Peptides against a protein of PDB entry 3J47. Designs and how they scored, part 53

Target 1, 121 residues: chain A of PDB entry 3J47
Amino acid sequence: IRLTNQLKSLKGLQSKLKDVVEYLDKVINKELPINHTILGKLQDVFNLLPNLGTPDDDEIDVENHDRINISNNLQKALTVKTNDELMVIYISNLVRSIIAFDDLIENKIQNKKIQEQRVKD

## One batch from the design tools (peptide; made by RFdiffusion4, then SolubleMPNN)

Design b2_p18_3_s4 (from b2_p18_3, 10 letters changed)
Fold by OpenDDE base, seed 4:
Structure b2_p18_3_s4 (fold): chain B 121 residues (1-121), chain A 18 residues (1-18)
Amino acid sequence: as target 1 above (121 residues)
Amino acid sequence: SEKEKLIKELQELLDKFK
């Protein structure tokens, strides 16, 4: 229950993030006017996130740029490590599922052999 | 067994990702 609710919340967040990206693409393509209120809220979100450098951060003062870059590099390194760990977990679960499926097949084959022997006796 | 061979190959694959 708790894990399912966390997954549902994360999927909801992913959907919201996708909507934001689609909005930004439309603004970049000049299909929608720039909404400064939306951009301000997005900036607030990015300020609360460990610095995922936006390509437009070129206007941030040069002295804070080094600290921001170090934070971004650390966040990137942590994200890569987490993705690799999640990949290992995923493959491990896949392997366990294949083994369990093979055991099920073998059990069915054995049961069929026992049934065929009982019919021959 | 063929099953044990498959498990070994899959475990070796997992070890490449560690």
Scores: peptide ipSAE 0.021, ipTM 0.551, DockQ to the pose 0.010; fails the geometry check
Fold by OpenDDE base, seed 3:
Structure b2_p18_3_s4 (fold): chain B 121 residues (1-121), chain A 18 residues (1-18)
Amino acid sequence: as target 1 above (121 residues)
Amino acid sequence: SEKEKLIKELQELLDKFK
């Protein structure tokens, strides 16, 4: 029972991965518009994949080496894009923090002026 | 003020990323 359920779940995952590949092929062929939300989720999946290692230089057949190099180059490209997106988010948060800090300083200066006026009256 | 100008520029930058 448990093993049969695991095999069924794995077959279901394989079917979903096939659907993702078919979707990407349609996007590459310009049959479907680019959906950035789907691409973002795919990037998350690739970032969670263990680095399909740089095989140490020794014994990998040329065909496997080319597939691994393509996979590593793709993963690197996805990581660079993700870093650029994270940089934009970081800058946006920094700007918000600076504005909030400025408002806080202005409020403190105004409160101090009001207190100094009350002491003179 | 120069400060208000900076805040405006920062806000405009932020708005490009919304």
Scores: peptide ipSAE 0.023, ipTM 0.564, DockQ to the pose 0.011
Fold by OpenDDE base, seed 5:
Structure b2_p18_3_s4 (fold): chain B 121 residues (1-121), chain A 18 residues (1-18)
Amino acid sequence: as target 1 above (121 residues)
Amino acid sequence: SEKEKLIKELQELLDKFK
């Protein structure tokens, strides 16, 4: 029973990882547009993952240290890149929201003026 | 108006992110 449940959970995780890979492949192939929300969540997952390249502290071969440094630099570069991309999207959406709000206010003012003119006629 | 200027500036800013 316990082993079966662990195997089922692992298979479920494997399926989810496969779906993520298939999504990324479609984005790379330009079959799907980049969804920054998905990429942001994916990065959160990678940031929560222990460095998959850190062997336990007991066997620091020089090759592992270089791989760790490359992995850390890649992870940092990915985090910075996505933070910048998310910031650009956030600012764009903020600007759109402000413009839409202004248009709404202007429309309300115009509608009020039209109503006031109709009451005077 | 100053409002129209602000809208133009915001639109120009939006266009830089497209």
Scores: peptide ipSAE 0.023, ipTM 0.578, DockQ to the pose 0.011
Fold by OpenDDE base, seed 1:
Structure b2_p18_3_s4 (fold): chain B 121 residues (1-121), chain A 18 residues (1-18)
Amino acid sequence: as target 1 above (121 residues)
Amino acid sequence: SEKEKLIKELQELLDKFK
């Protein structure tokens, strides 16, 4: 019973991972639009994955070395993408702040001119 | 004005990131 439930859960996870791969392939092939919410959640999942590439397991199986390289390349690609996205958000917020600051300066200059006119009248 | 030109350029940059 317990082993059967674990196997069923793993098969369910495998099916869901396959569906994610098929979705990503369709997005890459431009058959579906990019959904940034799905991609963000997928990145969160990958960031929660244990680093399958910690070199501290002394079992030099050639299969582990290839999986480690794939995992490291994927993690690096996700990190670079995340950094680029954060940079874009930072620049966007900086631009918005500069525009808002300029509007504030203009409003203060106008208010000062109105006060100076009222004192002369 | 040169100021309006700068605001427009900044807004166009912002729009590229939307």
Scores: peptide ipSAE 0.022, ipTM 0.559, DockQ to the pose 0.011

Design b2_p18_4_s1 (from b2_p18_4, 13 letters changed)
Fold by OpenDDE base, seed 5:
Structure b2_p18_4_s1 (fold): chain B 121 residues (1-121), chain A 18 residues (1-18)
Amino acid sequence: as target 1 above (121 residues)
Amino acid sequence: DLVTEMQEVVDKLEQLLK
């Protein structure tokens, strides 16, 4: 029962990874626009991967441990680089939010001036 | 670049699950 549930969970994870691969390929091929919300969620997954690469089990084949360590070092390097790229996305979204807020303030000031003119006429 | 690096990580994860 436990092994069957683990195998089912692993197959479910493999299917989800395949869907992610297919999505990333479509984005690389410019068939789909870059969705920052999807990339942010993928990054949340990548930020959790270093915690998946700490087997508290002293019985993982040295080859799998070396692959996990190479993956973890690559993921740490990718997490640093993705943090820098996300910082650019975050700054871009922050700047857009500031501009949109400034436009909202300007619109509110203009509407107030129009109301004050209508009360003087 | 980011998307390609994400793809390389996902491909490695897929290879580890295969």
Scores: peptide ipSAE 0.024, ipTM 0.498, DockQ to the pose 0.270
Fold by OpenDDE base, seed 2:
Structure b2_p18_4_s1 (fold): chain B 121 residues (1-121), chain A 18 residues (1-18)
Amino acid sequence: as target 1 above (121 residues)
Amino acid sequence: DLVTEMQEVVDKLEQLLK
């Protein structure tokens, strides 16, 4: 019973992983539009994977080198994307702060002109 | 780039489950 349930769960995971491959292939081939919500959920799954690029210091086998390189490439790609998203947020906040500062300057200039008029009358 | 890197990782995970 326990082994049969584990095998069924593993086969179910393998089927879902195949569906994800087929989805990514269709997105790369431009057969499907990029869904940012699906890519975000895939990113969450990849962030939950053990870092395939940490060699636990006990087996330097040449097969680990190709796994390490791909994990490192994915982490770099995720870091670049995160940096670009943070840059857009930063620029948007900077622009909002500049506009609010300009409005404050204009208000101060107008208030000064009103005071100068009241002193001449 | 990011989608391609995601695919390469998923393909390797599929290979480990065979």
Scores: peptide ipSAE 0.028, ipTM 0.525, DockQ to the pose 0.280
Fold by OpenDDE base, seed 1:
Structure b2_p18_4_s1 (fold): chain B 121 residues (1-121), chain A 18 residues (1-18)
Amino acid sequence: as target 1 above (121 residues)
Amino acid sequence: DLVTEMQEVVDKLEQLLK
């Protein structure tokens, strides 16, 4: 019963990974626009994957343990790099929004000064 | 670059699940 549920969960995960592959391929091929909300959710999945790779220490051949550790370390490194790249894009958009807001404030201040001068003449 | 790196991670995960 426990093993059958694990195999069903693993097949479900494999199907979802295939859906993610197909999505990422469509984004790479420019068939779909980059959706930062989807990429953020994929990032959350990647952040959870190192925690899913705690082998119950009791049945994994030493060769599979080294492959899993290399994969987890690579995934963690790619996850960090991915987060840094998304953060740079976010900061760049935030800075552009702040500049546009500052320009709006300055324009309002200048317009007010021009109106106050016209009322004194 | 980012999306390609995500793809490489997912492909490796699929390989570990086979």
Scores: peptide ipSAE 0.026, ipTM 0.501, DockQ to the pose 0.268
Fold by OpenDDE base, seed 3:
Structure b2_p18_4_s1 (fold): chain B 121 residues (1-121), chain A 18 residues (1-18)
Amino acid sequence: as target 1 above (121 residues)
Amino acid sequence: DLVTEMQEVVDKLEQLLK
């Protein structure tokens, strides 16, 4: 029972990986538009993977070296993409803060003018 | 670039599950 359930879960994961391969191939071939929500979810999955560049000490150096290089290149590409997304959020919040500060300055200037008029009347 | 690197990692994960 336990082993059968583990094998069923592993086959389910393999089927989902195949669906992801087919999706990425269609995006590369420009058959489908880039969906940023799907790519963001794939990034979340990759961030949860153990570092594919740590060889378990028992498998031959040649396949591991190419896996390490690709894992490192992907991790670097994900880091750059995350930094670009954070930069857009940062700029958007900065612009909102500048507008709110300008509105506060204008409000203070108007309040000062109203006080100066009331002292002359 | 990013999508291609994702594909290469997924293909390697699929190979590890065979």
Scores: peptide ipSAE 0.027, ipTM 0.520, DockQ to the pose 0.263

Design b2_p18_4_s2 (from b2_p18_4, 12 letters changed)
Fold by OpenDDE base, seed 3:
Structure b2_p18_4_s2 (fold): chain B 121 residues (1-121), chain A 18 residues (1-18)
Amino acid sequence: as target 1 above (121 residues)
Amino acid sequence: SLVKKMQEIVDKLKELLS
């Protein structure tokens, strides 16, 4: 019973992550406009990911210094094999951030589909 | 610059899902 519930929860998380990727692909392809609310939630996710805050050497925007420090601290925590507690905190915060904007992403995708159908009719 | 950052994010999310 407990293992089945854990597997179900992991499958649910995987589905939500796929929705995020689908949204970002649509924005990159200019199929959807940029939404600042979604970008803000994504920024929260990226601040938790140790490898997402490395600015390309060419855009040292001074505003990224705090983000770089957070990223570096998380990267250090992830590279230290012995710090399982920090890994749990990282994953928990990542999951929370993804869940928080999943409904918003889905609503925007659905609204776009409805609008496209109305133009065809 | 924003589009490049978004692409990097998409790539990393795909890697995480893989």
Scores: peptide ipSAE 0.014, ipTM 0.347, DockQ to the pose 0.144
Fold by OpenDDE base, seed 5:
Structure b2_p18_4_s2 (fold): chain B 121 residues (1-121), chain A 18 residues (1-18)
Amino acid sequence: as target 1 above (121 residues)
Amino acid sequence: SLVKKMQEIVDKLKELLS
């Protein structure tokens, strides 16, 4: 019963993580707008990941040291990968914001030219 | 830290657009 519930919970977590990855991929591919609230929550989750793989130093059975190191390395790798994905998303947003800003500047320049023409007329 | 800085820049740019 306990093992089955843990497996079910793990499968549920895996499914949720898959959904997150799919969401991030869609955002990277510009198929979906960036939701900063979702990204913030994801960052919070990933900031907690390094702490999930450190069993308290008190139960270091020497035989588990390799497993702990592998788990920590995996968590670190997952955190790095996630940070890279988030970075790509933020870069994409930055680029979009710069483009929008450029368009705004161009619009302001055009409006100024129109106003100057109206005053000369 | 880099991601946070990037977000801050994006937020500032959004404010300038608004």
Scores: peptide ipSAE 0.020, ipTM 0.523, DockQ to the pose 0.021
Fold by OpenDDE base, seed 1:
Structure b2_p18_4_s2 (fold): chain B 121 residues (1-121), chain A 18 residues (1-18)
Amino acid sequence: as target 1 above (121 residues)
Amino acid sequence: SLVKKMQEIVDKLKELLS
């Protein structure tokens, strides 16, 4: 019973990981818009996974302090890289929003000036 | 450049309110 439940949970996790990969591929290919909430949650998942750097996690004899350090450094590097990529996207969208807002303000100012000129004539 | 653009928006908002 316990082993069967563990296997079922692992299969469920595998399916969810596949869905995440497919989502990320669609985002990378610009088929889906970037959802920062989903990406933030994904980052949280990565932050909770301390040992992503060793493909042979099944053979981690607790004795190799060097392998733990490499894994931690890789995890940190992946987190930093992901954060930087997200920041670039965020800044790009912010700049576009600022430009659009500036154009809106300019249009309102020009419309006000035109109305003031019509009242003087 | 971003800070400059934000300041420009603030200045334009002040102009519109004024």
Scores: peptide ipSAE 0.022, ipTM 0.538, DockQ to the pose 0.010
Fold by OpenDDE base, seed 2:
Structure b2_p18_4_s2 (fold): chain B 121 residues (1-121), chain A 18 residues (1-18)
Amino acid sequence: as target 1 above (121 residues)
Amino acid sequence: SLVKKMQEIVDKLKELLS
């Protein structure tokens, strides 16, 4: 009974993983729009996986090497995504700061003109 | 670059599920 339930659960997990692969293929092929919620959930799943990229587990069986490579590639992909998002946030903040600075400069120029007019009168 | 990395991950997952 216990072993049968474990096998059933494993088969269910395998089926769900296939569905995820199929979804990602459709997104890559532009058949489906990118859903950020789904990608966020995939990131959460990845964050729950043991960090296979730490070489500290001595017995790297060949099967572990492929899993490590997948983990490393996913981590790299997530890093790139994070960097792009941070870049957009940075640029947005920079633009807002420049606009605020420009408004300040314009205000100072206007104030200077008003003062110069008052001195001439 | 992200799309390429995603494709690589998908390809590897397909290999593991085969």
Scores: peptide ipSAE 0.021, ipTM 0.383, DockQ to the pose 0.077

Design b2_p18_4_s3 (from b2_p18_4, 15 letters changed)
Fold by OpenDDE base, seed 5:
Structure b2_p18_4_s3 (fold): chain B 121 residues (1-121), chain A 18 residues (1-18)
Amino acid sequence: as target 1 above (121 residues)
Amino acid sequence: DLVTLMQKVIDQLKKLLS
């Protein structure tokens, strides 16, 4: 019972990881736009990977050290890239908000001028 | 580049799935 549930869970995880690979392949091929929510969730997965690759056992398998270093470098690169994308989104939204505020000020100035003209006539 | 980063992610995921 426990082993069959673990195998079922592992197969379910493998299927989800395949769906992620297929999504990323479509994004690379420009068939789909980049989804920052998916990228953020991928970053969360990669943030958990370093903790999955440390057995508490003193066997220095040179292959695991290279996997950990590649995982850490990828995690850092994902974190930097996600921060850069979030910064671009933030700046874009800030600029849009400033423009919308300027348009609101100009509309208020125009409305005030129209009211002042109607009081003089 | 984001494409290069995504490719590295794919290559790692493919290596975990093989």
Scores: peptide ipSAE 0.024, ipTM 0.502, DockQ to the pose 0.150
Fold by OpenDDE base, seed 2:
Structure b2_p18_4_s3 (fold): chain B 121 residues (1-121), chain A 18 residues (1-18)
Amino acid sequence: as target 1 above (121 residues)
Amino acid sequence: DLVTLMQKVIDQLKKLLS
């Protein structure tokens, strides 16, 4: 029973990873738009992968060291690139909000001046 | 580039699924 459930869970994980690969292939082919929420969740999944590159677990064979370094470099590259894109989106939305707020203030000041002129005439 | 990064992710996931 326990081994059969573990094998079923592993097959379920393998299916979900295939669905992620298919999604990313469709995004690269421009068949689907880039969804930053999905990319953020993929980053969360990669961040939850055991740090295969903490040098503090004695006894990982030299053949795994290259796969470990590649995984850590990918995780770091994904983190940096996703953070840079989210930062650009955030700054762009912040700047648009500041401009819209400034325009609203200026419009209120102008409307107040026009009302004060109409009361003096 | 983001596309190049996604391609690297795909290539690694494909290697884990083989």
Scores: peptide ipSAE 0.025, ipTM 0.516, DockQ to the pose 0.122
Fold by OpenDDE base, seed 4:
Structure b2_p18_4_s3 (fold): chain B 121 residues (1-121), chain A 18 residues (1-18)
Amino acid sequence: as target 1 above (121 residues)
Amino acid sequence: DLVTLMQKVIDQLKKLLS
């Protein structure tokens, strides 16, 4: 029973990782738009992987250490690149919001001037 | 590039699934 449940859970995880690969392949092929919420959740998952894959310092075969280092470097690169892309989108949305706010202020000033003219005539 | 990074992630995930 315990082993069968662990095997079922592992098969479930494998299926979900396959769904993620298929999603990323569709995004690369431009079949789907980039969803930053999904990328953020993938980043969260990757950020948790190194903390799950450090066996205590006493039995790491040299081949496993190189795989862990490659995984950590890929994770760090994903984190940095995702943060840079999100920052560019944030700045772009901030600039758009500032422009829209300036246009609103100008419209409000113009409307006030028109009201002040109508009170003088 | 983001696409190149995503491709590397896919290749690593495919290697873990194989």
Scores: peptide ipSAE 0.025, ipTM 0.515, DockQ to the pose 0.121
Fold by OpenDDE base, seed 3:
Structure b2_p18_4_s3 (fold): chain B 121 residues (1-121), chain A 18 residues (1-18)
Amino acid sequence: as target 1 above (121 residues)
Amino acid sequence: DLVTLMQKVIDQLKKLLS
C-alpha cells in the first residue's frame, strides 16, 4: 500500500514536469506569451529543489561539482532575470497609478470650479 | 538571454525525465 501510493505520486510528479517542459517549449517557440506568474511559480519550485550545490564536504567527485555549479548558476540567473522583469512591471503599474491619480485630482478641481461658479450665479 | 536560460532549464528537465 505505501509503495503503491509513492509510485502513484511519483508518476503524477513526472506528468506535471512534462507539462512544464511543454509549456516552456511553446513559450520559446513564441506560440504562447511569457506568463510572469508561471515563471515565478517555476522559480519557487527551483528554490524548493534540494540544493544540489551542498555536497557534504567529504565526496570529491569533480564531475558532480561542475554540474552543481551549473545548477546553482542557472537558479541564480533565473532569480535575477525574473526580478528584473517583475521590477519593470511594478514601475509600469506605479506610473499608471500616478497618472490615474493626477486625472482624478484634475477632475476634482474642475468639479469644484463648476460648483463655485453655480453659487455665484 | 531569457530564451537561452529557458532552453537550459528544458534541457536539464529533459535529462532528469530520461
Scores: peptide ipSAE 0.026, ipTM 0.496, DockQ to the pose 0.120

Design b2_p18_4_s4 (from b2_p18_4, 14 letters changed)
Fold by OpenDDE base, seed 3:
Structure b2_p18_4_s4 (fold): chain B 121 residues (1-121), chain A 18 residues (1-18)
Amino acid sequence: as target 1 above (121 residues)
Amino acid sequence: SLVKKLQEVVDQLKKLLE
């Protein structure tokens, strides 16, 4: 029961992260206007992420090495802050920020659809 | 520059989801 609930929660978080990626893809493709409030919340999320490493501009075949470096930097950030309590607080704030961001994305998408329907009527 | 930064963020998120 406890493990099943944890798995369900992780799946829910994964779904919300996918929604964030989809939103950002739409913004990059100019399908949605840039929303500074959403970007600000996203910045808050990333400031709470351990330093994911700036991809060094060098042409090194980034595909395999970056996963290891991101995982290692994440692991190192998780290991260096050996204070389990601070890690839990950090993860909790990250999750809250992602949920708030997802809700904001959904609200903005819905509002745009409503406006488009009103213009067609 | 903003588009490039957004693409970098998307790429990082995709790597985490994989």
Scores: peptide ipSAE 0.018, ipTM 0.586, DockQ to the pose 0.154; fails the geometry check
Fold by OpenDDE base, seed 4:
Structure b2_p18_4_s4 (fold): chain B 121 residues (1-121), chain A 18 residues (1-18)
Amino acid sequence: as target 1 above (121 residues)
Amino acid sequence: SLVKKLQEVVDQLKKLLE
């Protein structure tokens, strides 16, 4: 019973990971828009994964070396992805702030011109 | 660049699922 439940849980996890892959494929193929909330949640999940790359864990069976390497590569890929996405968001927010600031400047210039014209009249 | 990185993540996930 316990072993069967563990196997069922593992199969459930596998199915969920497959769903994530399918979602990402749709995003890559531009079938779905990029959802930063979903990507952020995925990043959070992977950032919580234990860093399996510490060689000092004596219990790392040589047979799991390939899986550990894959996990480390995945974590690295997700970290790089997060950084790039954050940079894009940062630049976008910066541009929006500059535009808003420019509009504010233009409004102030116009208001000053109107006041100067009122004083001359 | 984003698409390439997403593809890298997908490729790694696929390897885990194999």
Scores: peptide ipSAE 0.023, ipTM 0.577, DockQ to the pose 0.093; fails the geometry check
Fold by OpenDDE base, seed 1:
Order: structure tokens, then sequence, then C-alpha cells
Structure b2_p18_4_s4 (fold): chain B 121 residues (1-121), chain A 18 residues (1-18)
């Protein structure tokens, strides 16, 4: 029963990973727009991936070692490289928002000065 | 580029699914 449930869970995970791959392929092929929220959530998932095995576990079959290396490379690819590019986009949007906010402040200050001058006249 | 990195991720995920 436990083994069957574990196998079912693994199959479910495999299916979800396949869906992610299909989504990313569509994004790469420009069939879907880049959704930074989805990419951010994907990064979060990979950040939660345990470092599967210290390289020093001699009992891990060569196949498992390759999978561990792939997992580590995935984590590095998503956390470091993608994060930097998303950060640039985020900063750019933040700067634009700040500029817009500054313009609002300046407009309010100018309006106040105009009102004060009208009251003195 | 982001696209190249995404492709790398996809390639690695495909390897895990094999």
Amino acid sequence: as target 1 above (121 residues)
Amino acid sequence: SLVKKLQEVVDQLKKLLE
C-alpha cells in the first residue's frame, strides 16, 4: 500500500513536470507570453528542492549521480541566472513607478503654490 | 538570454523525465 502510494505520487509528479516542460516549450517558441509570476513560482519550487544527496554517498548508482548533477544544475540555472534577468525587469518597473509617483508629488506641490498665491491676491 | 536559460531548464527536465 505505501509503495503503491509512493509510486502514484511519483507518477503524479512526473506528469506535472511534463506539463511544466510543455508550458516552457510554448514560451520558448513564443506561443505564449512570458508570465513572470509563473516563472517566479517555478523558481520557488526549485529553491525548495532538497539537495538530493551529498556527492559522498558512494552507494548512489551512477544513474543517481547524474540525476543529482542535473538537479543541481537546474537549481543553479533557475535561481542564479534567471533571477538576475527578472531582477532587471523588476527594477525597471519599479523605477518607472517611482518616476510616476514623483510627478504626482510635483503636481500637488505646484497646485498648492498656485492656490496660496490666489489667496494672497 | 532568458530564452536560452529556459531552454537549458527544459533540456534538463527532459533528462530527468527519461
Scores: peptide ipSAE 0.019, ipTM 0.577, DockQ to the pose 0.124
Fold by OpenDDE base, seed 5:
Structure b2_p18_4_s4 (fold): chain B 121 residues (1-121), chain A 18 residues (1-18)
Amino acid sequence: as target 1 above (121 residues)
Amino acid sequence: SLVKKLQEVVDQLKKLLE
Protein backbone atom coordinates (compact mmCIF):
# COMPACT_ATOMS: atom_id res chain seq x y z
CA ILE B 1 0.00 0.00 0.00
CA ARG B 2 2.66 2.58 0.97
CA LEU B 3 4.89 1.65 -1.94
CA THR B 4 1.96 1.82 -4.34
CA ASN B 5 1.06 5.27 -3.11
CA GLN B 6 4.63 6.45 -3.47
CA LEU B 7 4.79 5.11 -6.99
CA LYS B 8 1.51 6.77 -7.86
CA SER B 9 2.73 10.08 -6.49
CA LEU B 10 5.97 9.81 -8.42
CA LYS B 11 4.09 9.00 -11.63
CA GLY B 12 1.93 12.02 -11.04
CA LEU B 13 4.97 14.22 -10.66
CA GLN B 14 6.46 12.75 -13.82
CA SER B 15 3.29 13.55 -15.72
CA LYS B 16 3.40 17.14 -14.55
CA LEU B 17 7.01 17.48 -15.64
CA LYS B 18 6.03 16.16 -19.06
CA ASP B 19 3.40 18.88 -19.24
CA VAL B 20 6.12 21.43 -18.52
CA VAL B 21 8.23 20.08 -21.35
CA GLU B 22 5.26 20.13 -23.71
CA TYR B 23 4.52 23.73 -22.83
CA LEU B 24 8.11 24.82 -23.33
CA ASP B 25 8.24 23.04 -26.69
CA LYS B 26 5.17 24.97 -27.79
CA VAL B 27 6.78 28.23 -26.71
CA ILE B 28 10.00 27.38 -28.54
CA ASN B 29 8.01 26.49 -31.66
CA LYS B 30 6.10 29.79 -31.36
CA GLU B 31 2.80 27.97 -30.96
CA LEU B 32 2.33 29.79 -27.67
CA PRO B 33 3.55 33.22 -26.69
CA ILE B 34 6.15 33.59 -23.99
CA ASN B 35 4.47 33.95 -20.64
CA HIS B 36 6.74 35.54 -18.08
CA THR B 37 4.53 34.48 -15.19
CA ILE B 38 4.91 30.83 -16.14
CA LEU B 39 8.64 31.24 -16.66
CA GLY B 40 8.88 32.91 -13.28
CA LYS B 41 7.18 29.92 -11.68
CA LEU B 42 9.56 27.61 -13.49
CA GLN B 43 12.48 29.53 -12.06
CA ASP B 44 10.93 29.20 -8.62
CA VAL B 45 10.80 25.45 -9.08
CA PHE B 46 14.47 25.29 -9.96
CA ASN B 47 15.37 27.56 -7.06
CA LEU B 48 13.88 24.93 -4.78
CA LEU B 49 15.75 22.00 -6.29
CA PRO B 50 18.15 20.52 -3.79
CA ASN B 51 21.76 20.61 -4.75
CA LEU B 52 22.31 17.02 -5.76
CA GLY B 53 25.93 15.87 -5.82
CA THR B 54 27.21 17.56 -2.73
CA PRO B 55 30.43 15.98 -1.41
CA ASP B 56 28.34 14.06 1.11
CA ASP B 57 26.75 11.99 -1.69
CA ASP B 58 29.47 9.33 -1.60
CA GLU B 59 26.99 6.44 -1.98
CA ILE B 60 25.07 7.49 -5.10
CA ASP B 61 24.75 4.75 -7.73
CA VAL B 62 26.54 5.41 -11.03
CA GLU B 63 23.22 5.37 -12.90
CA ASN B 64 22.02 8.34 -10.91
CA HIS B 65 25.19 10.31 -11.54
CA ASP B 66 24.03 11.54 -14.93
CA ARG B 67 20.69 12.63 -13.52
CA ILE B 68 22.43 14.47 -10.71
CA ASN B 69 24.69 16.26 -13.15
CA ILE B 70 21.72 17.27 -15.28
CA SER B 71 19.89 18.58 -12.23
CA ASN B 72 22.92 20.54 -11.11
CA ASN B 73 23.33 22.05 -14.55
CA LEU B 74 19.69 23.10 -14.58
CA GLN B 75 20.02 24.59 -11.14
CA LYS B 76 23.17 26.46 -12.10
CA ALA B 77 21.51 27.84 -15.20
CA LEU B 78 18.24 28.96 -13.65
CA THR B 79 18.77 29.30 -9.91
CA VAL B 80 18.88 32.80 -8.51
CA LYS B 81 19.23 31.58 -4.95
CA THR B 82 20.25 28.20 -3.64
CA ASN B 83 19.80 27.04 -0.09
CA ASP B 84 21.03 23.58 0.85
CA GLU B 85 19.61 23.71 4.34
CA LEU B 86 16.36 22.06 5.39
CA MET B 87 16.17 19.84 2.30
CA VAL B 88 12.98 18.13 3.44
CA ILE B 89 11.14 21.44 3.55
CA TYR B 90 12.55 22.46 0.20
CA ILE B 91 11.47 19.20 -1.42
CA SER B 92 7.97 19.71 -0.08
CA ASN B 93 7.85 23.25 -1.39
CA LEU B 94 9.27 22.08 -4.70
CA VAL B 95 6.45 19.58 -5.14
CA ARG B 96 3.87 22.21 -4.29
CA SER B 97 5.41 24.62 -6.76
CA ILE B 98 5.41 22.01 -9.52
CA ILE B 99 1.73 21.29 -8.92
CA ALA B 100 0.85 24.96 -9.03
CA PHE B 101 2.97 25.46 -12.12
CA ASP B 102 1.32 22.54 -13.90
CA ASP B 103 -2.09 24.02 -13.20
CA LEU B 104 -1.01 27.29 -14.79
CA ILE B 105 0.30 25.48 -17.86
CA GLU B 106 -2.88 23.50 -18.27
CA ASN B 107 -4.97 26.63 -17.99
CA LYS B 108 -2.94 28.41 -20.64
CA ILE B 109 -3.02 25.46 -23.01
CA GLN B 110 -6.77 25.14 -22.60
CA ASN B 111 -7.30 28.83 -23.16
CA LYS B 112 -5.28 28.67 -26.35
CA LYS B 113 -7.31 25.72 -27.62
CA ILE B 114 -10.53 27.57 -26.89
CA GLN B 115 -9.31 30.62 -28.77
CA GLU B 116 -8.26 28.55 -31.76
CA GLN B 117 -11.64 26.87 -31.87
CA ARG B 118 -13.38 30.22 -31.77
CA VAL B 119 -11.35 31.47 -34.70
CA LYS B 120 -12.14 28.37 -36.76
CA ASP B 121 -15.85 28.71 -36.09
CA SER A 1 18.74 34.18 -26.36
CA LEU A 2 15.73 33.19 -24.30
CA VAL A 3 14.81 30.57 -26.90
CA LYS A 4 18.21 28.92 -26.64
CA LYS A 5 17.97 28.83 -22.86
CA LEU A 6 14.50 27.33 -23.03
CA GLN A 7 15.72 24.67 -25.43
CA GLU A 8 18.50 23.79 -23.02
CA VAL A 9 16.00 23.44 -20.20
CA VAL A 10 13.76 21.25 -22.35
CA ASP A 11 16.65 19.02 -23.35
CA GLN A 12 17.72 18.56 -19.77
CA LEU A 13 14.19 17.86 -18.57
CA LYS A 14 13.75 15.28 -21.31
CA LYS A 15 16.89 13.53 -20.16
CA LEU A 16 15.60 13.47 -16.59
CA LEU A 17 12.32 11.96 -17.78
CA GLU A 18 14.00 9.12 -19.70
Scores: peptide ipSAE 0.019, ipTM 0.596, DockQ to the pose 0.113

